Peptides against a protein of PDB entry 2Q3Z. Designs and how they scored, part 134

Target 1, 272 residues: chain A of PDB entry 2Q3Z
Amino acid sequence: YVLTQQGFIYQGSAKFIKNIPWNFGQFEDGILDICLILLDVNPKFLKNAGRDCSRRSSPVYVGRVVSGMVNCNDDQGVLLGRWDNNYGDGVSPMSWIGSVDILRRWKNHGCQRVKYGQCWVFAAVACTVLRCLGIPTRVVTNYNSAHDQNSNLLIEYFRNEFGEIQGDKSEMIWNFHCWVESWMTRPDLQPGYEGWQALDPTPQEKSEGTYCCGPVPVRAIKEGDLSTKYDAPFVFAEVNADVVDWIQQDDGSVHKSINRSLIVGLKISTKS
Target 2, 254 residues: chain A of PDB entry 2Q3Z as posed
Amino acid sequence: YVLTQQGFIYQGSAKFIKNIPWNFGQFQDGILDICLILLDVNPKFLKNAGRDCSRRSSPVYVGRVGSGMVNCNDDQGVLLGRWDNNYGDGVSPMSWIGSVDILRRWKNHGCQRVKYGQCWVFAAVACTVLRCLGIPTRVVTNYNSAHDSNLLIEYFRNSEMIWNFHCWVESWMTRPDLQPGYEGWQALDPTPQEKSEGTYCCGPVPVRAIKEGDLSTKYDAPFVFAEVNADVVDWIQKSINRSLIVGLKISTKS

## One batch from the design tools (peptide; made by RFdiffusion4, then SolubleMPNN)

Design b2_p22_1_s4 (from b2_p22_1, 8 letters changed)
Fold by OpenDDE base, seed 5:
Structure b2_p22_1_s4 (fold): chain B 272 residues (1-272), chain A 22 residues (1-22)
Amino acid sequence: as target 1 above (272 residues)
Amino acid sequence: LPQRPVSAEDYDPNPEKGEFPE
């Protein structure tokens, strides 16, 4: 989880699982230095360098910072996400084969955001950075991954009497989504939550005003402890949300239907 | 290969435009 530089990332769909090779390259020349630059340009360092540095011994603190800094939202972060198939002014997310080129491009261009990333690119870069900083980390893929935007643990679709989806979809389910899990103790929580912690660097929802997510104990998600910091409800929904169809009739009546054809969540963790 | 919504068109999960300028 720290020593491996080559690995695989799972992609595709629940029915058609695929993987790609990925070079994490955490021990390649200059990569550690770039990771330290990433920490030194984070908003918390810029606000109070002494306080930020004093907290860098905490993998909880560092993990949360890295989650925010891998995306370029809110800060001088590494990657800009794009999902509309318009990549002509940058690099297609599908073209990347490792984290090293991304990090070097970011640093060499004055910490300008690199175009472009999607979930596995964000996760892979985060994995590289966290490993560089000595935090055991692995990439995780979740198939049929929910993006709950209103914190009700549901994915809701509005439909007419014929079952046709109405309006713009605000909530959605990804074919797959990637994030990372890092091994750390949680002295900030009750005993028993040490171990794997979920961190999500893809800019999906704001946490305390910043596009970041976690760390949250994998155990808390498994046991349904939604009060556990950070962002337990959001991560829980990614793997456990129920899908609901609201069917509106012409007479104004609404019927609630559980959509059992869309099963949220199939998580795969890697050993590398 | 690309990340896509299940049974939907392309989706941008990052509606925030208040990013640092390049």
Scores: peptide ipSAE 0.306, ipTM 0.717, DockQ to the pose 0.146
Fold by OpenDDE base, seed 4:
Structure b2_p22_1_s4 (fold): chain B 272 residues (1-272), chain A 22 residues (1-22)
Amino acid sequence: as target 1 above (272 residues)
Amino acid sequence: LPQRPVSAEDYDPNPEKGEFPE
């Protein structure tokens, strides 16, 4: 989880699981230096360098910073996400084969955001950075991954009387989603939450005003302890959300129905 | 290969584009 530079990232769908090779390259020339630059351009460092540096011994703090800095939202982060199939002015997310080129491009262009990333690209870059910083990290893929936008642990579809989805499809389920899990102690939590912590660098929701997510103990998610920082409800929903159909009736009333055909969450953790 | 919504059209999970100038 620290020493391996080559690995696989799982993609596709729950029914058709695929993987791609990925070069994490955490020990390639200059990569560690780039990771340190990433820390030195983060908003917290720019605001108070002394405070930021004093907290870099905490993998909890660093993990959260990296989660935020891998995306370019809110800061001079690494990657710009795009999902609309229009990648002509950059690099298609599907074209990347490793983190090294992305990080080098970012640094070499004055920490300008790299176009473009999707979930596995964000996760892979985060994995590289965290490994560089000595934090054991793995990429995780979750099939049928929910994006809960209103923190109710539900994916809600509004449907007409014929079952057709209506209105804003803001809440949705990804065919797959990737994030990272990092091994760390959690002195900021009650005992027992040491171990794998989920971090999600894909800019899906704001956490305390910043597009970042985690760390949250995998154990907390597994046990349904949503009170644990950070972002337990969101991560929990990614893997456990229930799907609800709000079905409009002929009279305009809405009926709530549990969608049993859509099962959220099938998580695969990588070996390296 | 691309990340896509299940049974949905294109989706942007990051509606706040351009938060940091290019």
Scores: peptide ipSAE 0.305, ipTM 0.730, DockQ to the pose 0.147; fails the geometry check
Fold by OpenDDE base, seed 2:
Structure b2_p22_1_s4 (fold): chain B 272 residues (1-272), chain A 22 residues (1-22)
Amino acid sequence: as target 1 above (272 residues)
Amino acid sequence: LPQRPVSAEDYDPNPEKGEFPE
């Protein structure tokens, strides 16, 4: 989880699982230096360098910073996400074969955001950075991954009396989503939450005003303890959200229906 | 093999990006 520079990232769908090879390259020349630059341009460092540096001994703190800095939202982060198939002014997310080129491009262009990333690209770069910083980290893929936007642990669809979806879907389910899990102790939590911690660098929801997510104990998610820092409800929903249809009738009444055809969550953790 | 909504539509999870200007 620290030494492996080559690996695989799982993609596709729950029914059609696929993978791609990925060069994490955490030990390639200059990559550690770039990771340190990433820390030195983070908003917390810019606000108070001494405080930021003093907290870099905490993998909890560093993990959260990296989660925020891998995306360019809110800061001088590494990657700009795009999902609309318009990649002509950059590099298609599907074209990347490793983290090294991305990180080098970012640094060489004055920490200008690299175009473009999607979930596995964000996760892979985060994995590289965290490994460089000595934090055991692996990429995780979750199929039928929910994006809960209102923290109610539901994916809600509004439908007319004929079952047709009305309006724009605010909440949605990804065919797959990738994030990382990092091994660390959690002295900031009650005993028992050491081990794998979920971190999500894909800019989906703001946490404490920044597009970042985690760390949250995988155990807490498994046990349904949503009170644990950070972002337990969001991560829980990614893997466990229920899908609800709100069906409006012609008379104006609304019927709540559980959508059993859409099952959220099928998580695969990598071994390398 | 792009990441896509199960509904087969394009989706941007962060339309208000708040990134630094280029």
Scores: peptide ipSAE 0.294, ipTM 0.756, DockQ to the pose 0.147
Fold by OpenDDE base, seed 1:
Structure b2_p22_1_s4 (fold): chain B 272 residues (1-272), chain A 22 residues (1-22)
Amino acid sequence: as target 1 above (272 residues)
Amino acid sequence: LPQRPVSAEDYDPNPEKGEFPE
């Protein structure tokens, strides 16, 4: 999980699982230096360099910083996300074949955000950076991945009496979503939460005012301990959210129905 | 290949995103 430079990232859908080869390249020339630059331009370093540097021995701290810095939201981060199929002023997310070119472009253009990324690109770059910093990390793919934006562990659809979805869909389910899991101890938590920790660098929701996510123990998610920092409810919902239909009746009443046809979450962890 | 909503609609996961510099 630290030494492997080439691997595969799972994509597609739950019914049609695919993978692509990816060059993580954490040992290629200059990549470590770029990772150090990433740390040195993070908001916490800019605010108090001494305090930031003193905390870099903590993989919990570093993991959270990296999850925020891989996206360009809120800071001088690496990647700008885009999902509207309009990539003419940059590079299509589907064209990347590795993390090295992305990181080099970012650094060589004065830490200007690279256009563009989607979930697997964010995850892969985060994986490269974390591995480069000595943190064992793997990319994870979750099919039918939920984005819960109101922290109620539900994906909610509003429907008319004919079953047609009404209004703008604020919450949704991705065909797939990627993030990373990093191996670390959790001295900031009760015993037993050491091991794999989920980190999500794709800018979806703010955590403590910044577009970042985690680290949260995979064990906590599995056991349903939603009080565990960081961002346990959000990560839990990605893999476990229930889908609810609110159906308006002709008499003006609203009926709550559990949608059993949409099953959230099919997580695949990479072995390399 | 691209990440897409299951409903096949366009989606912006961070409509209120901040972009550097802010």
Scores: peptide ipSAE 0.267, ipTM 0.695, DockQ to the pose 0.148

Design b2_p22_2_s1 (from b2_p22_2, 11 letters changed)
Fold by OpenDDE base, seed 4:
Structure b2_p22_2_s1 (fold): chain B 272 residues (1-272), chain A 22 residues (1-22)
Amino acid sequence: as target 1 above (272 residues)
Amino acid sequence: IKKTLKIVDEKLRKFEIIWEEV
């Protein structure tokens, strides 16, 4: 989880799992320096350098900083997210093959945001940075699965008779979503929450005013302890929701698509 | 918490739920 530099990131769907090779490259030349720059340009450092530096021994603190700094939202972070298939003024998220090029581009352009990322790119870069900083980390892919029955939440989305999404009325989820899990102790929590902690660097929600997510104990998510820091309700929803596909006709009639019931919960973690 | 939707790829049914604090 720290030493592996090459691995795979899982993508696709629960029924059609795909993977891409990825070079994490946490030990390549200059990558550690870039990770340190990332810490030195974070908003907390800029606000109070001494306080920020004093807290860098905490993987909880560092993990939270990294989750925020991998995205460029509200700071000088690494990646700009884009999901509209208009990537002509940058690099398509699908074209990246490793974290090293992204980090080098970011640094070499004066810590300007790199265009563009999506969930697996954010996760992979976060994984590189965290590993580089000595925090055992893996990329996690979560799928919609029709066979997983562990969900207790309901996400409903609506489609027309042609399968097209009724955008404004639908709660949609990713066919897959990627984040990271990092191994750390949680001295800030009650005993038993040490171990894997979920962190999500994809800018989806503001946590304490910053687009960051976690760390939250995977155990807390499994046990439904939504009071646990950080961002337990959000992460819980990412992994424990039933997805109901509703078909809405032009007349406003709605029926449940029996064949398309999906449950969020098929999680694949990379061991490499 | 307000839920918003990002459409990534409609053909692939890839959508993102964004959570916003109200």
Scores: peptide ipSAE 0.025, ipTM 0.581, DockQ to the pose 0.042
Fold by OpenDDE base, seed 1:
Formats: structure tokens, C-alpha cells, sequence
Structure b2_p22_2_s1 (fold): chain B 272 residues (1-272), chain A 22 residues (1-22)
């Protein structure tokens, strides 16, 4: 998980699994320096360098920072996401074959956001950075069976206290999504949540004001402990392609109201 | 509530679920 520089990223659908070769390249020349620059330009460092540096010994802290910095939302992060097939002013997300070129481009252009990324690109770059920083990390692909008419598509309904659906009647579902899992202890949680932690660098939702996600124990997600920081409800929804009806209470707590039918997500992790 | 899956763009991996009250 730390030593492998070349691997595969799984894509496609549950019925038609595809993979692409990917050069993570965490030990290539200059990549460590770029990862350190990434840490030194993060908003927490800019706000209080001493506090940020004192916390860099924590994989939990570093993982959360990296999750936020791999996307360029809210900061001088690495990648700009784009999903509309208009890539003429940059590089198509589908054309990338490794993290090294992306990170080098980012650095060489004065930490200007690289155009463009999608979920697997975000995940792969995060994986490279985390591995480079000594955190065992793997890319995870979750397949939503969106093509199956009988597949319980993860539809998140946010209902108010009155049962009214908040938001658009249309929800976008991906056929697959990629994020990373990192191995770390969780001294900030109750015992037993050490091990694999999910992190999602794809800018989807804000966590504590920043487009970042995790770390959250994979165990907590499996056990349905949605109170576990960070971002357990969001990651639970990503892993379980279940229509989750969420009731947001006035206190900001999100409670699962109705288990609508579990879409069988196929989760594949990189073993290399 | 009837769930309908609409393919927005298969190449872009985008699917839309439309909820219709029946």
C-alpha cells in the first residue's frame, strides 16, 4: 500500500468492470517536495503555521488536509473538477495515466489548479500524496448498479421536520465513484475504530466549511455508526447505494428515517 | 413514489433519478 508505485484504478460498472493503469509514483524525484508544498499552502498553515505543523504527526489531521487540498475548491488545491465533457482548455480527466504529471504541473505552474479531474483522478492523487507522507493508502471504487432497473439507486432525500423533500426532485447518481482508504489509528474516537479510514477528495460536500471528506472508520460505516467523525453519513451514502431518506433536525443532526432498499454496491479496492 | 432512472449522459457517467408522485 505504501511501496507500490504502479497500480490499477477500477472504473466502469458493476456488470462491466474496467481498469486503467495508474502511476502513483510516490517515490519519484521531487514528489515528496511537492507533497510538502501542498501542506505548506493549505489554509490551516496559512492561518497558523505553528499549529498546523504541530498536528502533522497525526494521520487523521494530515488525511483531512490532503482530502481538502487535492481539490482546488476553497484553496490553492491541485485539481479542478469538470464533468461536462468540455476539456479543450485543459487535459481531459480520462487522459491522465498517473499522479506524478498532475503534481508536477501543479507545482510548476505556481500551485495553480490543474485542469481537469474527476473522482478517480482526485482519489489517485490523494493516494499518491498520502503514500508519500507515509500513510498506507489505497484507491477504492464503489459501483452503483444504476443500470439495473431493480437496483435501489442511492437517492438522498433530505426532508425537513415536516416531511417535505428539500432540493431538486432530480438526483444525479454516478455509475461508479472513487475515493481512498488510509490505515491509521483513531485516538480521537472510541477504541476499535483503528484501521482503514475512508477519505474522499472529490469536491462534493463541505465538511466544516471546506470541500473535504473524512477520515471516517470503514468499520463505523459497516456498522452504521453515523455519529462517527468525520462525515460518516456522507460516506455511508457513498458506500451503500441505498436510497437514504435523511431527516435533518433543527440542531443540524442528520438521522436516517427510512431504510429504503439497499442497492448492492460492489466495492473494489486496489490490492496493489 | 415512483423512481425513474433517466440516463443523462452515459459517457459522463451521469444518471438522474426522477421521483414522481403516483
Amino acid sequence: as target 1 above (272 residues)
Amino acid sequence: IKKTLKIVDEKLRKFEIIWEEV
Scores: peptide ipSAE 0.023, ipTM 0.586, DockQ to the pose 0.079; fails the geometry check
Fold by OpenDDE base, seed 2:
Structure b2_p22_2_s1 (fold): chain B 272 residues (1-272), chain A 22 residues (1-22)
Amino acid sequence: as target 1 above (272 residues)
Amino acid sequence: IKKTLKIVDEKLRKFEIIWEEV
């Protein structure tokens, strides 16, 4: 997980799995220096360098910083996300073949955001950075991943009294989503949550005011312990969403009709 | 209830789950 510089990222659908080759390149010349620059331009460092540096011994802290800095939404992060197929003023997310070019472009342009990324690009860059920093990391692909925008762990469908679905609340389900899992101890949690931790660098929801996600123990997600930091409910929803059918009455009252747990995802991890 | 995944825009990776009472 730390030593492999080349790998595959899984894409497509559960029925039609596709793999793209990816150069992580964590040991290529200058990449470690770029990863250190990434840490040194993070908002926490800029606010208090001594405090930030003192916390870099924690893979939990570093993982969370990297998750935030791989995207540029709140900081001088690496990648700008775009999903509208308008990439003429940059590089199409589909054209990237490795993290090295992205990181070098970011540095060479004065830490200006690189255009453009999507989930697998964010995940792959995060994987490179975390590996450079000595954190065992793998890219994970989940097929049919739910995006819970309301952080309520519910895919809510509103029906009228006639059973017709009302409202354009199309909760977006991605055909696939990519994030990373990093191996670390969790001294900040109860015993037993050491091991793989999910981190999501794709800017989807804010965590503590920043577009970042995790680390959260994969075990906690598997066991349904949503009280665990960080962002367990969000990551749980990416893997599992509860679907709630609501009936809206004419008086505006909303009644819960059906609660169905949807197991939405086939999870594939990169095998090193 | 039948769960159907509707592809809204494949290029944009947008999908909708439609629940149909069968």
Scores: peptide ipSAE 0.037, ipTM 0.606, DockQ to the pose 0.055
Fold by OpenDDE base, seed 5:
Structure b2_p22_2_s1 (fold): chain B 272 residues (1-272), chain A 22 residues (1-22)
Amino acid sequence: as target 1 above (272 residues)
Amino acid sequence: IKKTLKIVDEKLRKFEIIWEEV
């Protein structure tokens, strides 16, 4: 998990699993220095360098900082996300084959955001940085399956009184999402939450004012402990989908019928 | 209800879930 520099990132769908070769390159020349620069330009360091440095011994703290700094939202982070297929003023997310080029570009351009990333690019860069900092980390791909109830999506459909689905019988969803899991102790939590911790560097929701996510124990997500720091409800939603069945009555009133939490997703991690 | 996966755009990483009555 720390020593592997070459690997694969899993993509595609649950039915059509694809992988791409990826150079994590955490031990390549200058990469450690770039990772240290990443820490030194983080908002917490800029606010109070002494406090930030004193906390860098905590993988929990470092993991959270890295999750925020891999994206350029709210800081001098590494990657700008884009999903609209308009990549002409940068590099297509699909063109990247490793983290090293991305990190070098970021540094060489004065810590200017690199265009562009999507979930697997964010996850892969985070994996490189965390490994470089000595934190065992793997990339995780979660496949949404139409058959597997684990779509990260609130699937809302309306039924008439006869149980017939009204409206569009199709929903557009992401076929997969990528994040990272890091191995660490959790002295800030109750005993038993040591082990794999989920971190998501893709900018989706703000956590404590910053686009970051985690670390949250994978065990807590599995057990449904949504009170667990950090961002357990968000990560839980990334792994689980709720299906909301709405019944429309003849009077036009809409009533919520059943909340079914769907817990079926195919999770694949990079082999270390 | 049967859920069917339809790939819409692989480059955009999007697919459709189609609900079919069984």
Scores: peptide ipSAE 0.019, ipTM 0.501, DockQ to the pose 0.048

Design b2_p22_2_s2 (from b2_p22_2, 7 letters changed)
Fold by OpenDDE base, seed 4:
Structure b2_p22_2_s2 (fold): chain B 272 residues (1-272), chain A 22 residues (1-22)
Amino acid sequence: as target 1 above (272 residues)
Amino acid sequence: LKKTLVIVDEKLRKFLIVTEPV
């Protein structure tokens, strides 16, 4: 994990898995320096450098900082996300073939946000940074990944009697989503939660006021321990949200549709 | 709820299924 500079990122759909080659390049010239700059421009460092530096020995702390700093939301982070197919004033997320060029562009332009990223780009850059900092990390792809906006662990589709979707809240399912898993001890948790921790650098939801996610033990997600720090309900929903199709009748009654439930959460980790 | 299939990338077949209230 730490030593592998090249790999594959899985994309596509659960039925049609694709991969792209990716150069993580964590040992390329100047990449470590860029990762250190990333830490030195984080909001916690700017607020209290001594306190931030004293906590950099914790992979939990560093992982959470990196998750927030890979996106440019709330800070001088690396990547600006865009999903509207209008990339003419930057680089299409699809055009990236490695993390090195992204990180170099970020640094060389005075830590200005790089245009543009999507989930696999965020994940890949986070993977590079974490590996560079000595944290074993892999990119994870989840097919039919739920984005739970209401923290109910359900992706609810309300349909009228005509099959038209109705509902008060937008819920989202990605055909695929990417994040990272990092290997670390969790001295801040009960024993047994050491190992792979999920971190999501894609700006989806705020965690403690910042667009970051995790680290959360993969074990906690598998066991359904939603109380576990950090962001267990959100990550749990990404992989295990129940998709409920509701049919709302004109009388306001809601019936569960018998239609084929979308299976949320086919997770593939990079073998590196 | 309107299911909008947001095609994020046709080549990747990256789709966001957004369910929005109509």
Scores: peptide ipSAE 0.218, ipTM 0.802, DockQ to the pose 0.049; fails the geometry check
Fold by OpenDDE base, seed 2:
Parts: sequence; structure tokens; C-alpha cells
Structure b2_p22_2_s2 (fold): chain B 272 residues (1-272), chain A 22 residues (1-22)
Amino acid sequence: as target 1 above (272 residues)
Amino acid sequence: LKKTLVIVDEKLRKFLIVTEPV
């Protein structure tokens, strides 16, 4: 989890699991320096360097900063996400084979966002950075991963009486999603939440005004403790959201469709 | 219900599962 520089990222679908090789490269030349630059360009450092530096002893704080800085949303972060298959002005997310080239490109271009990333790219870069900073980290793949946009723990599909999907409710289920789990103590929580913490660097939802997610104890998610900081409801929904199909009639009445519930969530953790 | 796969990349590695009425 700290020493392994090469590994696999799981992709595909629950029934058709695929993997790609990935070079995390956390010990390659200059990578640690780039990780330190990433910390020094974060919004909290720019606002108050002394306060930010004083908090870097906390893996909870650092993990949250890294989850925000791996994406370029709202800051000088590393990667720009793109999902529309239009990658001609950059590198296709599918073309990356490791974190090292991404991090070097980011630094060498004056901390300009690298085009482009998707979930496994974000997760892999976050994994590299966290490992560089001495935080045991692994990439996690969740199959049938829900993106809850309204914090209701539901993926809702609305249909008219003719069965046509109504509304641009972009609550979506990915065939797979990737994030990271990091090992840390949680002195900021009640006892028993030490261990693996979920962090999601893919810019999906804002947490405290920044596109970041976690750390949240994997135990809290398993036990359904949604009060646990950070972002427990969102991470819970990724792995456990209920899928509800609604039929809206012309009179405005809404009925649940008797449709087969899609099972959300099948988490695979890497062993290396 | 028709499950529609919205392909996000040319290599068919990632897609959205959209449930549509038949």
C-alpha cells in the first residue's frame, strides 16, 4: 500500500471485470517534490500558509486537501475531468498508463491542469500522492456506483404515463467508479473509526464548497453511520443508494414503478 | 424497462446505466 509502485486498476462491469496496469511511481525522481508543490498551491495554503502547514501532520487534513487538489475544480489542481469522448485537445483518459507522466506534466506546465482525467485516473493520481506523503492508500473500484446529486440516498428516475423519462435528473449509475481508501486514525471522531477511510478525488459533488470527498471511515459506511464526517451520505449512496423508478401521471401524482431494483454497489479493493 | 448504456469513451470502458421505459 505504500511501497508498491506498480499495480492494477479494476474496471469494466460487475459481470465482466477488467483491469489495466498502472504505474503509481511514488518513488520516481521528483514525484515527492511535485506532491509538496501540490500542497503548497492548495487554496488553504494560499489563504494562510502557517495554518495549512501546521495541519499537515494530520492525515485527515492532508487526505481532504489531496482529494480536492487532484482535480482542478475550484483550484490549481492536477487533472481536468472530461466524459464526452472529445479529447482532441489533450490526452484521452484511456491513454494514461501511470501517475508519473500526469504529475510531471502538471508541474512542468506551471501547475496548469492536465487534460484529461476520469475516475480511475483521479483515483490513481490521488493514490500516488497519498503514498508519497506516507499515507497507506489503495485504489478501490465500485461497480454499479451511484452518483447521488440531491443527498437523498436515492437514484430516482421519473417517467411519464407513456414511460418516457422526464427531467434531466443527472442522478446516474456508473458501471464502475474508482476512488481511494487510506489508512489513518480518526482522532476527530468517536473511537472505533480508525482504519480505512474513503476519499474520492473525482469532481462529483462539492463538500464544504470544494470538489472533494472524505475522508470517511469505511466502517461508518458499513454500519450506516451517515453523521460521520466527511461526506458519509454521498459515499454511502455510491455503494448503497436505492434506485427508485417513479411514474408521474398527468395529474401530478407519482407512483413507484414495480420495476426490478438495480443493485447498487460491488466494491473491490486492491490488495497492492 | 430498457437499460440504455451511455458510452462515455471510445474504448467502451465506462458507461452510464440509464433505465428507460420500453
Scores: peptide ipSAE 0.250, ipTM 0.821, DockQ to the pose 0.047; fails the geometry check
Fold by OpenDDE base, seed 3:
Structure b2_p22_2_s2 (fold): chain B 272 residues (1-272), chain A 22 residues (1-22)
Amino acid sequence: as target 1 above (272 residues)
Amino acid sequence: LKKTLVIVDEKLRKFLIVTEPV
């Protein structure tokens, strides 16, 4: 986990699992220095350097900072996300083969956002940074990954009487989504929540006003403890959301159908 | 009941599985 520099990232679908090789490169020249720069340009450091530095001994704190700083939303973060196949003014997310080039580009351009990333790129860069900072980390792929936007643990689809999907299609299930799990103690929680913690660096939803997610104990997600910091409902929904079809009739009545046939969440954790 | 995979957005890799009466 902390020593492995090369690995695989799982992609594709639950029925057809693919992988790509990835160079994490956490021990390559200058990468540690770049990770330290990432910490020094974070909004919490800029607001109060002494307070930020005093908290860098906490992997919980650092993990949350890294989750926010790997994306360029709200800060001088590393990567700009893009999903529309229009990458002509940057690098296609599909072209990256490792984290090192991304991090070097970010630093060499004065901490300007690198174009472009998608979920596995965000996750892989976060994995590199966290490993470089001494936090055991792995990339995780979740197939049929839900994106809950309204924190109700539901993926809701609205249909007219003809079965046509209406309204905002923003509540969606990804074919696959990637994030990271980091090993840490949780002295900020009750005993027993030490171990793997989920962190999601892809800018999906705001947590406490910033595009970051976690750390949340994987145990809490498995046990359904949604009160656990941070972002337990969101991460729980990624792996366990129920899908609801709302059918609106001509009379304005709305009928709820729970789609139990949809299997949300098939999580694959990397072994290395 | 028939399970149908509905592709909502191919570019964004988003889909829906719908269960419908046959």
Scores: peptide ipSAE 0.133, ipTM 0.720, DockQ to the pose 0.061
Fold by OpenDDE base, seed 5:
Structure b2_p22_2_s2 (fold): chain B 272 residues (1-272), chain A 22 residues (1-22)
Amino acid sequence: as target 1 above (272 residues)
Amino acid sequence: LKKTLVIVDEKLRKFLIVTEPV
């Protein structure tokens, strides 16, 4: 995982899996220096450099910093997310073929945000940075991935009496979503949570006031232990959320239909 | 139960899966 510079990112749907080649390039010239710059411009370093540097030996700490710094939300991070198909003032997320060009552009333009990223671009850049810093990391693709916005483990939508979807379409299921898993010990948790930890650098929800996610033990998600840090409920919902259909009737009554037969997170594909 | 895919936005790759009684 640390030594692999070339790979594939899985996309598409659970039934129709696609992949794209990706150059992670963590050992290319100047990439380590760029990863160190990324750490030196993070909000925690700017607040207290000595304290931040003293914690960089912890992959838990570094993983959480990198998750926040790969996106440009709340900081001088690497990538600006955009999903509206209007990319004329930047590079389309679909055009990227590797992390190296993104990181070089970011550094060469004075740590200005690179336009644009989506989930697999965020995940791939995070994977490059974490590998460069010596943390074993892989990109993960979750098919039928839920985005829970209100931390209730539900994807909710409204229908009218005719069955038409009404209201805000903010809660949704992605055909696929990408994040990373990193191998680390968890001395900050009870024994048994060492191993793969999920980290999501896509700016979906705030964690402790910053657009970051994880690290959370993959074991905790599998076992349904939502009490463990960080962001276990959110990551659990990505793979296990229920969908609730709110039906508004002609009398103004709202009925809750829980769709237990909906399978969120049908398939997780990891880079081998 | 019949599963129906409701596409919310094709460009954004967002969808809802609706399950209805057969």
Scores: peptide ipSAE 0.118, ipTM 0.721, DockQ to the pose 0.057

